# Peptides against a protein of PDB entry 4PAS: the designs that were tried, part 3

Target 1, 39 residues: chain A of PDB entry 4PAS
Amino acid sequence: SVNQASTSRLEGLQSENHRLRMKITELDKDLEEVTMQLQ
Target 2, 39 residues: chain A of PDB entry 4PAS as posed
Amino acid sequence: SVNQASTSRLEGLQSENHHLRMKITELDKDLEEVTMQLQ

## One batch from the design tools (peptide; made by RFdiffusion4, then SolubleMPNN)

Design b1_p8_7_s2 (from b1_p8_7, 4 letters changed)
Fold by OpenDDE base, seed 2:
Structure b1_p8_7_s2 (fold): chain B 39 residues (1-39), chain A 8 residues (1-8)
Amino acid sequence: as target 1 above (39 residues)
Amino acid sequence: QLEELLKQ
């Protein structure tokens, strides 16, 4: 149904949003470490 | 800064 396709798309977007938030947190830490090494 | 952007 249209509702099932919309739910599966929302679940896919929620999982991708979570993955991207985790990657942003990793890159922020990597940037802090590089910044500390350059001081 | 990042923690506030990630608070939902």
Scores: peptide ipSAE 0.049, ipTM 0.607, DockQ to the pose 0.051
Fold by OpenDDE base, seed 3:
Structure b1_p8_7_s2 (fold): chain B 39 residues (1-39), chain A 8 residues (1-8)
Amino acid sequence: as target 1 above (39 residues)
Amino acid sequence: QLEELLKQ
């Protein structure tokens, strides 16, 4: 159904959004660690 | 700090 296709697309976008947020948090931590090592 | 902003 159109509703099922829309729901599956939204779930895929939500999963990708979560993955990207986690990757940004990882990179922020890696940057903080590098910044502390350079002080 | 960024982790808290992303937990919305």
Scores: peptide ipSAE 0.052, ipTM 0.619, DockQ to the pose 0.055
Fold by OpenDDE base, seed 4:
Structure b1_p8_7_s2 (fold): chain B 39 residues (1-39), chain A 8 residues (1-8)
Amino acid sequence: as target 1 above (39 residues)
Amino acid sequence: QLEELLKQ
């Protein structure tokens, strides 16, 4: 149904949003570690 | 800064 397709799309976008937020946190930490190594 | 973006 249209409702099922919309729900599955929202769940996919929510999971991708969570994945991207976790990747931003990882990259921020990696940048901090590189910054400390350059001092 | 990042923690404030992650609270949204």
Scores: peptide ipSAE 0.049, ipTM 0.609, DockQ to the pose 0.051
Fold by OpenDDE base, seed 1:
Structure b1_p8_7_s2 (fold): chain B 39 residues (1-39), chain A 8 residues (1-8)
Amino acid sequence: as target 1 above (39 residues)
Amino acid sequence: QLEELLKQ
């Protein structure tokens, strides 16, 4: 039980970490496009 | 900078 709950929590944190990294990459691209339009 | 944040 404790090990299973810890594993499921780790998998949830790994998936959220991946999602947040993808969102950072998207926002970095959107910022580059806006910066290019302001030049 | 972004590449260093993604290296994990």
Scores: peptide ipSAE 0.052, ipTM 0.611, DockQ to the pose 0.052

Design b1_p8_7_s3 (from b1_p8_7, 5 letters changed)
Fold by OpenDDE base, seed 1:
Structure b1_p8_7_s3 (fold): chain B 39 residues (1-39), chain A 8 residues (1-8)
Amino acid sequence: as target 1 above (39 residues)
Amino acid sequence: QLQELLSQ
């Protein structure tokens, strides 16, 4: 149904949003470590 | 953290 396709798309976008947030947190940590090494 | 590092 249109509702099932919309729900599955939303779940896919939510999982990708979570993955991207985790990657941003990893890169924030890596940037902090590099910044501390350059000081 | 990230916003503070980007402001340096």
Scores: peptide ipSAE 0.044, ipTM 0.599, DockQ to the pose 0.105
Fold by OpenDDE base, seed 4:
Structure b1_p8_7_s3 (fold): chain B 39 residues (1-39), chain A 8 residues (1-8)
Amino acid sequence: as target 1 above (39 residues)
Amino acid sequence: QLQELLSQ
């Protein structure tokens, strides 16, 4: 149904949003570690 | 900065 397709799309966007937020946190940590190594 | 982005 249109509702099922909309729900599955929203769940896909929510999972991708979560993945991207986790990746941003990882990259921020990696940048901090590199910054500490350059000091 | 990061916490503000992640709080949205």
Scores: peptide ipSAE 0.059, ipTM 0.649, DockQ to the pose 0.053
Fold by OpenDDE base, seed 5:
Structure b1_p8_7_s3 (fold): chain B 39 residues (1-39), chain A 8 residues (1-8)
Amino acid sequence: as target 1 above (39 residues)
Amino acid sequence: QLQELLSQ
């Protein structure tokens, strides 16, 4: 149904949003470690 | 974290 397709798309976007947030947090930490090593 | 690094 249209509702099932919309729900499945939203779940996919929520999963990708979570993955991207976790990657931003990892890169923020890696950048802090590099910045500290350059001081 | 990132905002603190950008404010230095």
Scores: peptide ipSAE 0.044, ipTM 0.591, DockQ to the pose 0.093
Fold by OpenDDE base, seed 3:
Structure b1_p8_7_s3 (fold): chain B 39 residues (1-39), chain A 8 residues (1-8)
Amino acid sequence: as target 1 above (39 residues)
Amino acid sequence: QLQELLSQ
């Protein structure tokens, strides 16, 4: 149904959003480590 | 700054 296709698309976007938020947190930590090594 | 972006 149109509702099932819309819900499956939203769940896919929510899972990708979560993955991207986790990757941003990882990159922030890596940037902090590099910043500490340059001091 | 990142904590505020992630809290939205």
Scores: peptide ipSAE 0.056, ipTM 0.643, DockQ to the pose 0.055

Design b1_p8_7_s4 (from b1_p8_7, 4 letters changed)
Fold by OpenDDE base, seed 4:
Structure b1_p8_7_s4 (fold): chain B 39 residues (1-39), chain A 8 residues (1-8)
Amino acid sequence: as target 1 above (39 residues)
Amino acid sequence: KLEELLKQ
């Protein structure tokens, strides 16, 4: 149904949003570690 | 800054 397709799309976007937030946090930490190694 | 952007 249109409702099922909309729900599955929202769940996919929510999971991708969470994945991207976790990746941003990882990259921020990796950047901090590199910055400390360059001092 | 980053933690404030993630609090949404």
Scores: peptide ipSAE 0.060, ipTM 0.627, DockQ to the pose 0.051
Fold by OpenDDE base, seed 2:
Structure b1_p8_7_s4 (fold): chain B 39 residues (1-39), chain A 8 residues (1-8)
Amino acid sequence: as target 1 above (39 residues)
Amino acid sequence: KLEELLKQ
């Protein structure tokens, strides 16, 4: 069904969005640590 | 912190 394909695509985009948000938060922390080591 | 901006 077009609806099933759209739902599965939305779930895939939601999981990728969550993964990217977690990676951005990790990189923000790593940047804060590097900034602290360079002061 | 970026965590607060990412809270939806």
Scores: peptide ipSAE 0.063, ipTM 0.634, DockQ to the pose 0.052
Fold by OpenDDE base, seed 1:
Structure b1_p8_7_s4 (fold): chain B 39 residues (1-39), chain A 8 residues (1-8)
Amino acid sequence: as target 1 above (39 residues)
Amino acid sequence: KLEELLKQ
């Protein structure tokens, strides 16, 4: 039980970490496009 | 640059 709950928590944190990393990459690209349009 | 920072 404790090990299974810890594993499921880790898998949830790993999936959320991946999602957040992808979102940061999208926002960096969007910021670059906006910065280029302001020059 | 950002993709390399995110691989650490």
Scores: peptide ipSAE 0.057, ipTM 0.625, DockQ to the pose 0.053
Fold by OpenDDE base, seed 3:
Structure b1_p8_7_s4 (fold): chain B 39 residues (1-39), chain A 8 residues (1-8)
Amino acid sequence: as target 1 above (39 residues)
Amino acid sequence: KLEELLKQ
């Protein structure tokens, strides 16, 4: 159904959004560690 | 930290 296809697409976008947020948090931590080593 | 700002 159109509703099922829309729900599956939304779930895929939510999963990708979560993955990207986790990757941003990892890079922020790596940047904090590098910044502390340069002080 | 950024992790706290991303927690909605």
Scores: peptide ipSAE 0.063, ipTM 0.636, DockQ to the pose 0.055

Design b1_p8_8_s3 (from b1_p8_8, 5 letters changed)
Fold by OpenDDE base, seed 2:
Structure b1_p8_8_s3 (fold): chain B 39 residues (1-39), chain A 8 residues (1-8)
Amino acid sequence: as target 1 above (39 residues)
Amino acid sequence: PEKLLEEL
């Protein structure tokens, strides 16, 4: 149904948003480590 | 932004 397709699309976007937030957190940590090594 | 994060 249109509602099922809309729900599955929203769930896909929510899971991708979570994945991207986790990758940002990893990159922020890697940047902090590199910054500490350069001090 | 998604593509840039996938390349890193």
Scores: peptide ipSAE 0.053, ipTM 0.609, DockQ to the pose 0.072
Fold by OpenDDE base, seed 5:
Structure b1_p8_8_s3 (fold): chain B 39 residues (1-39), chain A 8 residues (1-8)
Amino acid sequence: as target 1 above (39 residues)
Amino acid sequence: PEKLLEEL
């Protein structure tokens, strides 16, 4: 149904949003480690 | 870090 397709699309976008937030957190940590090595 | 950047 249109509702099932919309729900599955939202779940896909939510999972991708979570994946991207985890990557940002990892990059922020890597940037902190590089910043600490430059001090 | 580079692999995470390539996948964004």
Scores: peptide ipSAE 0.053, ipTM 0.597, DockQ to the pose 0.084
Fold by OpenDDE base, seed 4:
Structure b1_p8_8_s3 (fold): chain B 39 residues (1-39), chain A 8 residues (1-8)
Amino acid sequence: as target 1 above (39 residues)
Amino acid sequence: PEKLLEEL
């Protein structure tokens, strides 16, 4: 149904949003470590 | 944006 296709698309976007948020958190940590090494 | 995050 149109509702099932919309729900599956939203779940895909939510999963990708979560993946990207995790990668941002990793990069923020890597940046903190580099910043600490340069001090 | 996704490709940039994959390269870092």
Scores: peptide ipSAE 0.051, ipTM 0.603, DockQ to the pose 0.081
Fold by OpenDDE base, seed 3:
Structure b1_p8_8_s3 (fold): chain B 39 residues (1-39), chain A 8 residues (1-8)
Amino acid sequence: as target 1 above (39 residues)
Amino acid sequence: PEKLLEEL
């Protein structure tokens, strides 16, 4: 149904959004460590 | 943006 397709798409986008947020958090930490080493 | 985050 249109509702099932919309729900599955939303779940996919939510999963990708979570993955990208985790990757940003990792990169922010790596950047903090590099910044601390340059001070 | 997602591709850049996947490459890093």
Scores: peptide ipSAE 0.053, ipTM 0.610, DockQ to the pose 0.077

Design b1_p8_8_s4 (from b1_p8_8, 5 letters changed)
Fold by OpenDDE base, seed 1:
Structure b1_p8_8_s4 (fold): chain B 39 residues (1-39), chain A 8 residues (1-8)
Amino acid sequence: as target 1 above (39 residues)
Amino acid sequence: PEELKKQL
């Protein structure tokens, strides 16, 4: 149904948003570690 | 290093 397709699309966008936020947090931490090593 | 840890 249109509702099922809309729900599945939203769930896909929510999972991708979560993945991207986790990747940003990882990269921020990696950048911190590199910055500390360069000091 | 301690100041950087407080900002993140």
Scores: peptide ipSAE 0.037, ipTM 0.515, DockQ to the pose 0.064
Fold by OpenDDE base, seed 4:
Structure b1_p8_8_s4 (fold): chain B 39 residues (1-39), chain A 8 residues (1-8)
Amino acid sequence: as target 1 above (39 residues)
Amino acid sequence: PEELKKQL
């Protein structure tokens, strides 16, 4: 069960890492759009 | 702004 708990934790961290990377990409695009609107 | 639009 220790290995299963460690695997589940790793999968959770990988999923959160992916979510955060997607959110960074979204925010970078939003910032670019705002920058374009200010010029 | 036109060159900026090409970078988007």
Scores: peptide ipSAE 0.030, ipTM 0.486, DockQ to the pose 0.066
Fold by OpenDDE base, seed 5:
Structure b1_p8_8_s4 (fold): chain B 39 residues (1-39), chain A 8 residues (1-8)
Amino acid sequence: as target 1 above (39 residues)
Amino acid sequence: PEELKKQL
């Protein structure tokens, strides 16, 4: 149904949003480590 | 290192 397709699309976007937030946190940590190594 | 962490 249209409602099932909309729900599955929202769940997909929520999972991708979570993945992207985790990747931002990893990159922020990697940037911190590189910045510390350059001092 | 700890002072740098507070600036991030």
Scores: peptide ipSAE 0.033, ipTM 0.513, DockQ to the pose 0.067
Fold by OpenDDE base, seed 3:
Structure b1_p8_8_s4 (fold): chain B 39 residues (1-39), chain A 8 residues (1-8)
Amino acid sequence: as target 1 above (39 residues)
Amino acid sequence: PEELKKQL
């Protein structure tokens, strides 16, 4: 149904959003470490 | 390192 397709799309976007937030946190930590090494 | 953590 249209509702099932919309729900599955939302769940996919939510999972991708979570993955991207985790990647941002990882990269922010990597940037902190690089910044500390350059000081 | 502690001053860097305050800026983040």
Scores: peptide ipSAE 0.033, ipTM 0.510, DockQ to the pose 0.067

## One batch from the design tools (peptide; made by RFdiffusion4, then SolubleMPNN)

Design b1_p9_1_s3 (from b1_p9_1, 4 letters changed)
Fold by OpenDDE base, seed 3:
Structure b1_p9_1_s3 (fold): chain B 39 residues (1-39), chain A 9 residues (1-9)
Amino acid sequence: as target 1 above (39 residues)
Amino acid sequence: RLKEILEQL
């Protein structure tokens, strides 16, 4: 039970970490596009 | 640039 709850929490944190990394990459691209439009 | 930084973490 305790090990299963810890594993499910780690899987949730890994999925959220992946989602946040994808969002950072999207925002970096959007900032590059805005920077090119301001030149 | 940020992609390479994120691949190292």
Scores: peptide ipSAE 0.090, ipTM 0.654, DockQ to the pose 0.078
Fold by OpenDDE base, seed 5:
Structure b1_p9_1_s3 (fold): chain B 39 residues (1-39), chain A 9 residues (1-9)
Amino acid sequence: as target 1 above (39 residues)
Amino acid sequence: RLKEILEQL
């Protein structure tokens, strides 16, 4: 149904949003570690 | 921290 396709798309977007948020926090940690090594 | 900002969005 249109509702099932919309729900599955939303779940996929929520999963990708979570993955991207986790990757941003990983990169922010890596940048902090590099910054501390340069001081 | 960026983590705390992302948890609020």
Scores: peptide ipSAE 0.092, ipTM 0.655, DockQ to the pose 0.080
Fold by OpenDDE base, seed 4:
Structure b1_p9_1_s3 (fold): chain B 39 residues (1-39), chain A 9 residues (1-9)
Amino acid sequence: as target 1 above (39 residues)
Amino acid sequence: RLKEILEQL
């Protein structure tokens, strides 16, 4: 169904969005730790 | 800081 393809695409985009948000938060923390080590 | 930015996106 067109609806099943659209829902599966949305679920894929939502999971990737969540993954990217988590990765940005990890990189921010890693940058803070590096910044503290350089001071 | 980044959490509040990500909540706005």
Scores: peptide ipSAE 0.092, ipTM 0.655, DockQ to the pose 0.079
Fold by OpenDDE base, seed 2:
Structure b1_p9_1_s3 (fold): chain B 39 residues (1-39), chain A 9 residues (1-9)
Amino acid sequence: as target 1 above (39 residues)
Amino acid sequence: RLKEILEQL
């Protein structure tokens, strides 16, 4: 069904969005640690 | 911080 394909695509996009948010938070922390070590 | 911005979205 078009609805099932749309739902599965939305779930995939939500999972990727969550992964990207986690990676941004990790990189922001790593950047902060490096910034503090260079001060 | 970026964490607080992401928690608001």
Scores: peptide ipSAE 0.093, ipTM 0.656, DockQ to the pose 0.082

Design b1_p9_1_s4 (from b1_p9_1, 6 letters changed)
Fold by OpenDDE base, seed 2:
Structure b1_p9_1_s4 (fold): chain B 39 residues (1-39), chain A 9 residues (1-9)
Amino acid sequence: as target 1 above (39 residues)
Amino acid sequence: RLQEILQQK
């Protein structure tokens, strides 16, 4: 149904959003560690 | 911090 296709698309976008938020948090930590090593 | 910005969305 249109509702099932919309739900599956939303779940895919939510999963990708979560993955991207986790990757941003990892890169923020890595940048902080590099910044501390350069001080 | 980026964590605070991500928690507000």
Scores: peptide ipSAE 0.098, ipTM 0.640, DockQ to the pose 0.084
Fold by OpenDDE base, seed 5:
Structure b1_p9_1_s4 (fold): chain B 39 residues (1-39), chain A 9 residues (1-9)
Amino acid sequence: as target 1 above (39 residues)
Amino acid sequence: RLQEILQQK
């Protein structure tokens, strides 16, 4: 159904959004650690 | 920190 296809697309976008937020948070931490090592 | 900004959205 159109509703099932919309739900599955939303779940896919939610999982990718979560993955990207986790990766951004990892990179922010790594940059902070490098910045502290250079001071 | 960026973590606080990401948790509020």
Scores: peptide ipSAE 0.102, ipTM 0.641, DockQ to the pose 0.082
Fold by OpenDDE base, seed 3:
Structure b1_p9_1_s4 (fold): chain B 39 residues (1-39), chain A 9 residues (1-9)
Amino acid sequence: as target 1 above (39 residues)
Amino acid sequence: RLQEILQQK
């Protein structure tokens, strides 16, 4: 149904949003570690 | 930090 396709798309977007938030947090940490090594 | 910005959304 149109509702099932919309729900499945929302779940996919929520999963990708979570993955991207985790990757941004990892990169923020890696940049902090590099900044500390350059001081 | 970026963590504070991500927690507010």
Scores: peptide ipSAE 0.100, ipTM 0.640, DockQ to the pose 0.083
Fold by OpenDDE base, seed 1:
Structure b1_p9_1_s4 (fold): chain B 39 residues (1-39), chain A 9 residues (1-9)
Amino acid sequence: as target 1 above (39 residues)
Amino acid sequence: RLQEILQQK
């Protein structure tokens, strides 16, 4: 069904969005730790 | 923090 293909694509995009948000959060923390060590 | 910005969207 077109609806099933659209749902599976949305779920894949939601999963990738979550992964990318988690990676951005990790990099923001690592950058803050490095910034504090250089001050 | 960037975490607060990402949670608001």
Scores: peptide ipSAE 0.098, ipTM 0.636, DockQ to the pose 0.083

Design b1_p9_2_s1 (from b1_p9_2, 5 letters changed)
Fold by OpenDDE base, seed 3:
Structure b1_p9_2_s1 (fold): chain B 39 residues (1-39), chain A 9 residues (1-9)
Amino acid sequence: as target 1 above (39 residues)
Amino acid sequence: SLEEQLKSL
């Protein structure tokens, strides 16, 4: 159904959003470590 | 914070 396709698309977007947020958190940590090494 | 550390660099 249109509703099932919309739900599956939303779940896919939610999983990708979570993955991207985890990657941002990793990059923020790596940037903090590099910044501390430059001090 | 990283922002505070960058301001003191």
Scores: peptide ipSAE 0.027, ipTM 0.540, DockQ to the pose 0.126
Fold by OpenDDE base, seed 4:
Structure b1_p9_2_s1 (fold): chain B 39 residues (1-39), chain A 9 residues (1-9)
Amino acid sequence: as target 1 above (39 residues)
Amino acid sequence: SLEEQLKSL
């Protein structure tokens, strides 16, 4: 149904949003490590 | 924070 397709799309977007937030946190840590090595 | 560390350079 249209409602099922919309729900599955929202769940996919929520999972991708979570994945991207985790990747940002990883990159922030990697940037902090690089910054510390350059000091 | 990284921002505070960068301000202290």
Scores: peptide ipSAE 0.027, ipTM 0.523, DockQ to the pose 0.111
Fold by OpenDDE base, seed 2:
Structure b1_p9_2_s1 (fold): chain B 39 residues (1-39), chain A 9 residues (1-9)
Amino acid sequence: as target 1 above (39 residues)
Amino acid sequence: SLEEQLKSL
């Protein structure tokens, strides 16, 4: 159904959003470590 | 924060 396809797309976007937020947090930490090493 | 650390350089 249109509703099932929309729900499955939303769940996919929510999981990708979570993955991307975790990757941003990792990169922020790596950048902080590099910044500290350059000081 | 990185922003505050960069402001203190």
Scores: peptide ipSAE 0.027, ipTM 0.519, DockQ to the pose 0.117
Fold by OpenDDE base, seed 5:
Structure b1_p9_2_s1 (fold): chain B 39 residues (1-39), chain A 9 residues (1-9)
Amino acid sequence: as target 1 above (39 residues)
Amino acid sequence: SLEEQLKSL
């Protein structure tokens, strides 16, 4: 149904949003480690 | 913050 397709798309976007937030947190940590090595 | 740490280099 249109409702099922819309729900599955929203769940996919929510999962991708979570994945991207986790990747940002990883990159922020890696940048902090590099910054500390440059001090 | 990373910004303040970079200013101290």
Scores: peptide ipSAE 0.026, ipTM 0.544, DockQ to the pose 0.119

Design b1_p9_2_s2 (from b1_p9_2, 6 letters changed)
Fold by OpenDDE base, seed 4:
Structure b1_p9_2_s2 (fold): chain B 39 residues (1-39), chain A 9 residues (1-9)
Amino acid sequence: as target 1 above (39 residues)
Amino acid sequence: SLEEKLKSL
């Protein structure tokens, strides 16, 4: 149904959003560690 | 190393 397709798309977008937020957090940590080594 | 951290970005 249209509702099932919309729900599955939303779940896919939510999972990708979570993955991207986790990747941002990892990159922020890596940047902090690089910054500490340059000080 | 700093180099390996830069490569992983």
Scores: peptide ipSAE 0.055, ipTM 0.632, DockQ to the pose 0.110
Fold by OpenDDE base, seed 3:
Structure b1_p9_2_s2 (fold): chain B 39 residues (1-39), chain A 9 residues (1-9)
Amino acid sequence: as target 1 above (39 residues)
Amino acid sequence: SLEEKLKSL
């Protein structure tokens, strides 16, 4: 149904949003560790 | 190492 297709698309976008947020957190940590080593 | 951290960015 249109509702099922919309729900599955939303779940896919939510999963990708979560993945991207986790990648940002990883990069922020790596940047902090690099910054600390340059000090 | 610092070099390996820079490569992972």
Scores: peptide ipSAE 0.054, ipTM 0.628, DockQ to the pose 0.110
Fold by OpenDDE base, seed 5:
Structure b1_p9_2_s2 (fold): chain B 39 residues (1-39), chain A 9 residues (1-9)
Amino acid sequence: as target 1 above (39 residues)
Amino acid sequence: SLEEKLKSL
């Protein structure tokens, strides 16, 4: 149904948003560690 | 190493 397709799309976007937020947190930590080693 | 950290970004 249209509702099922919309729900599955929203769940996919929510999962990708979560993945991207976790990757940003990882990259921020890696950047801090690189910055500390360059000082 | 710093080089390995840069490669993992």
Scores: peptide ipSAE 0.055, ipTM 0.626, DockQ to the pose 0.110
Fold by OpenDDE base, seed 2:
Structure b1_p9_2_s2 (fold): chain B 39 residues (1-39), chain A 9 residues (1-9)
Amino acid sequence: as target 1 above (39 residues)
Amino acid sequence: SLEEKLKSL
């Protein structure tokens, strides 16, 4: 149904959003550690 | 190393 397709798309977007937020946090930490080593 | 950290970006 249209509702099932919309729900599955939302769940996919929510999981991808979570993955991307975790990756941003990792990259922020890696950037901090690189910055500290360049000092 | 700095090089290994740069590779992880």
Scores: peptide ipSAE 0.057, ipTM 0.634, DockQ to the pose 0.110

Design b1_p9_2_s3 (from b1_p9_2, 6 letters changed)
Fold by OpenDDE base, seed 5:
Order: structure tokens, then C-alpha cells, then sequence
Structure b1_p9_2_s3 (fold): chain B 39 residues (1-39), chain A 9 residues (1-9)
């Protein structure tokens, strides 16, 4: 149904949003470690 | 953290 397709798309976007947030947190930590090494 | 860096701006 149109509702099932919309729900599955939303779940896919929610999972990708979570993955991207975790990757941003990892990169933020890596940048902090590099910044501390350059000081 | 990103949240801490945003608070320092």
C-alpha cells in the first residue's frame, strides 16, 4: 500500500540519519584528537 | 564533543 511504502521510506531515512549522526560524532572525536596533537 | 564546541561559539 502507499502507507506501507511511506513507512518503509521513513524507517530507511531514520536509520540513515542515525548512521550519519554516529559518523559525525566519530569525526568530531578524531578532529579533537588531531587538534590536541597539533597544540 | 560537537555539543561542547557549539557552546564555545
Amino acid sequence: as target 1 above (39 residues)
Amino acid sequence: SLEQKLQQL
Scores: peptide ipSAE 0.043, ipTM 0.538, DockQ to the pose 0.106
Fold by OpenDDE base, seed 1:
Structure b1_p9_2_s3 (fold): chain B 39 residues (1-39), chain A 9 residues (1-9)
Amino acid sequence: as target 1 above (39 residues)
Amino acid sequence: SLEQKLQQL
């Protein structure tokens, strides 16, 4: 149904959003560590 | 931190 397709798309976008947030957090920590090593 | 700002969204 249109509702099932919309729900599945939203779940896909939510999972990708979570993955991207986790990757941004990882990169922020890596940058903080590199910044601390350069100070 | 950026982590703390992301957790508030």
Scores: peptide ipSAE 0.052, ipTM 0.587, DockQ to the pose 0.064
Fold by OpenDDE base, seed 3:
Structure b1_p9_2_s3 (fold): chain B 39 residues (1-39), chain A 9 residues (1-9)
Amino acid sequence: as target 1 above (39 residues)
Amino acid sequence: SLEQKLQQL
């Protein structure tokens, strides 16, 4: 149904949003470590 | 922090 397709799309977007947030946090930490090594 | 900004989204 249209409702099932919309729900599955929202769940996919929520899981990808969570994955991207975790990846941004990892990259922020990696940049902090590199910045400390260059000082 | 960046984490605090991400939690507000």
Scores: peptide ipSAE 0.050, ipTM 0.585, DockQ to the pose 0.060
Fold by OpenDDE base, seed 2:
Structure b1_p9_2_s3 (fold): chain B 39 residues (1-39), chain A 9 residues (1-9)
Amino acid sequence: as target 1 above (39 residues)
Amino acid sequence: SLEQKLQQL
């Protein structure tokens, strides 16, 4: 149904949003570590 | 962390 397709798309977007948030947090940490090593 | 930076705004 249209509702099932919309729900599955929302779940996919929620999982991708979570993955991207985790990647941003990892890159922010890596940048802080590199910044401290360059001081 | 990004989360800590966002809490300071």
Scores: peptide ipSAE 0.048, ipTM 0.553, DockQ to the pose 0.077

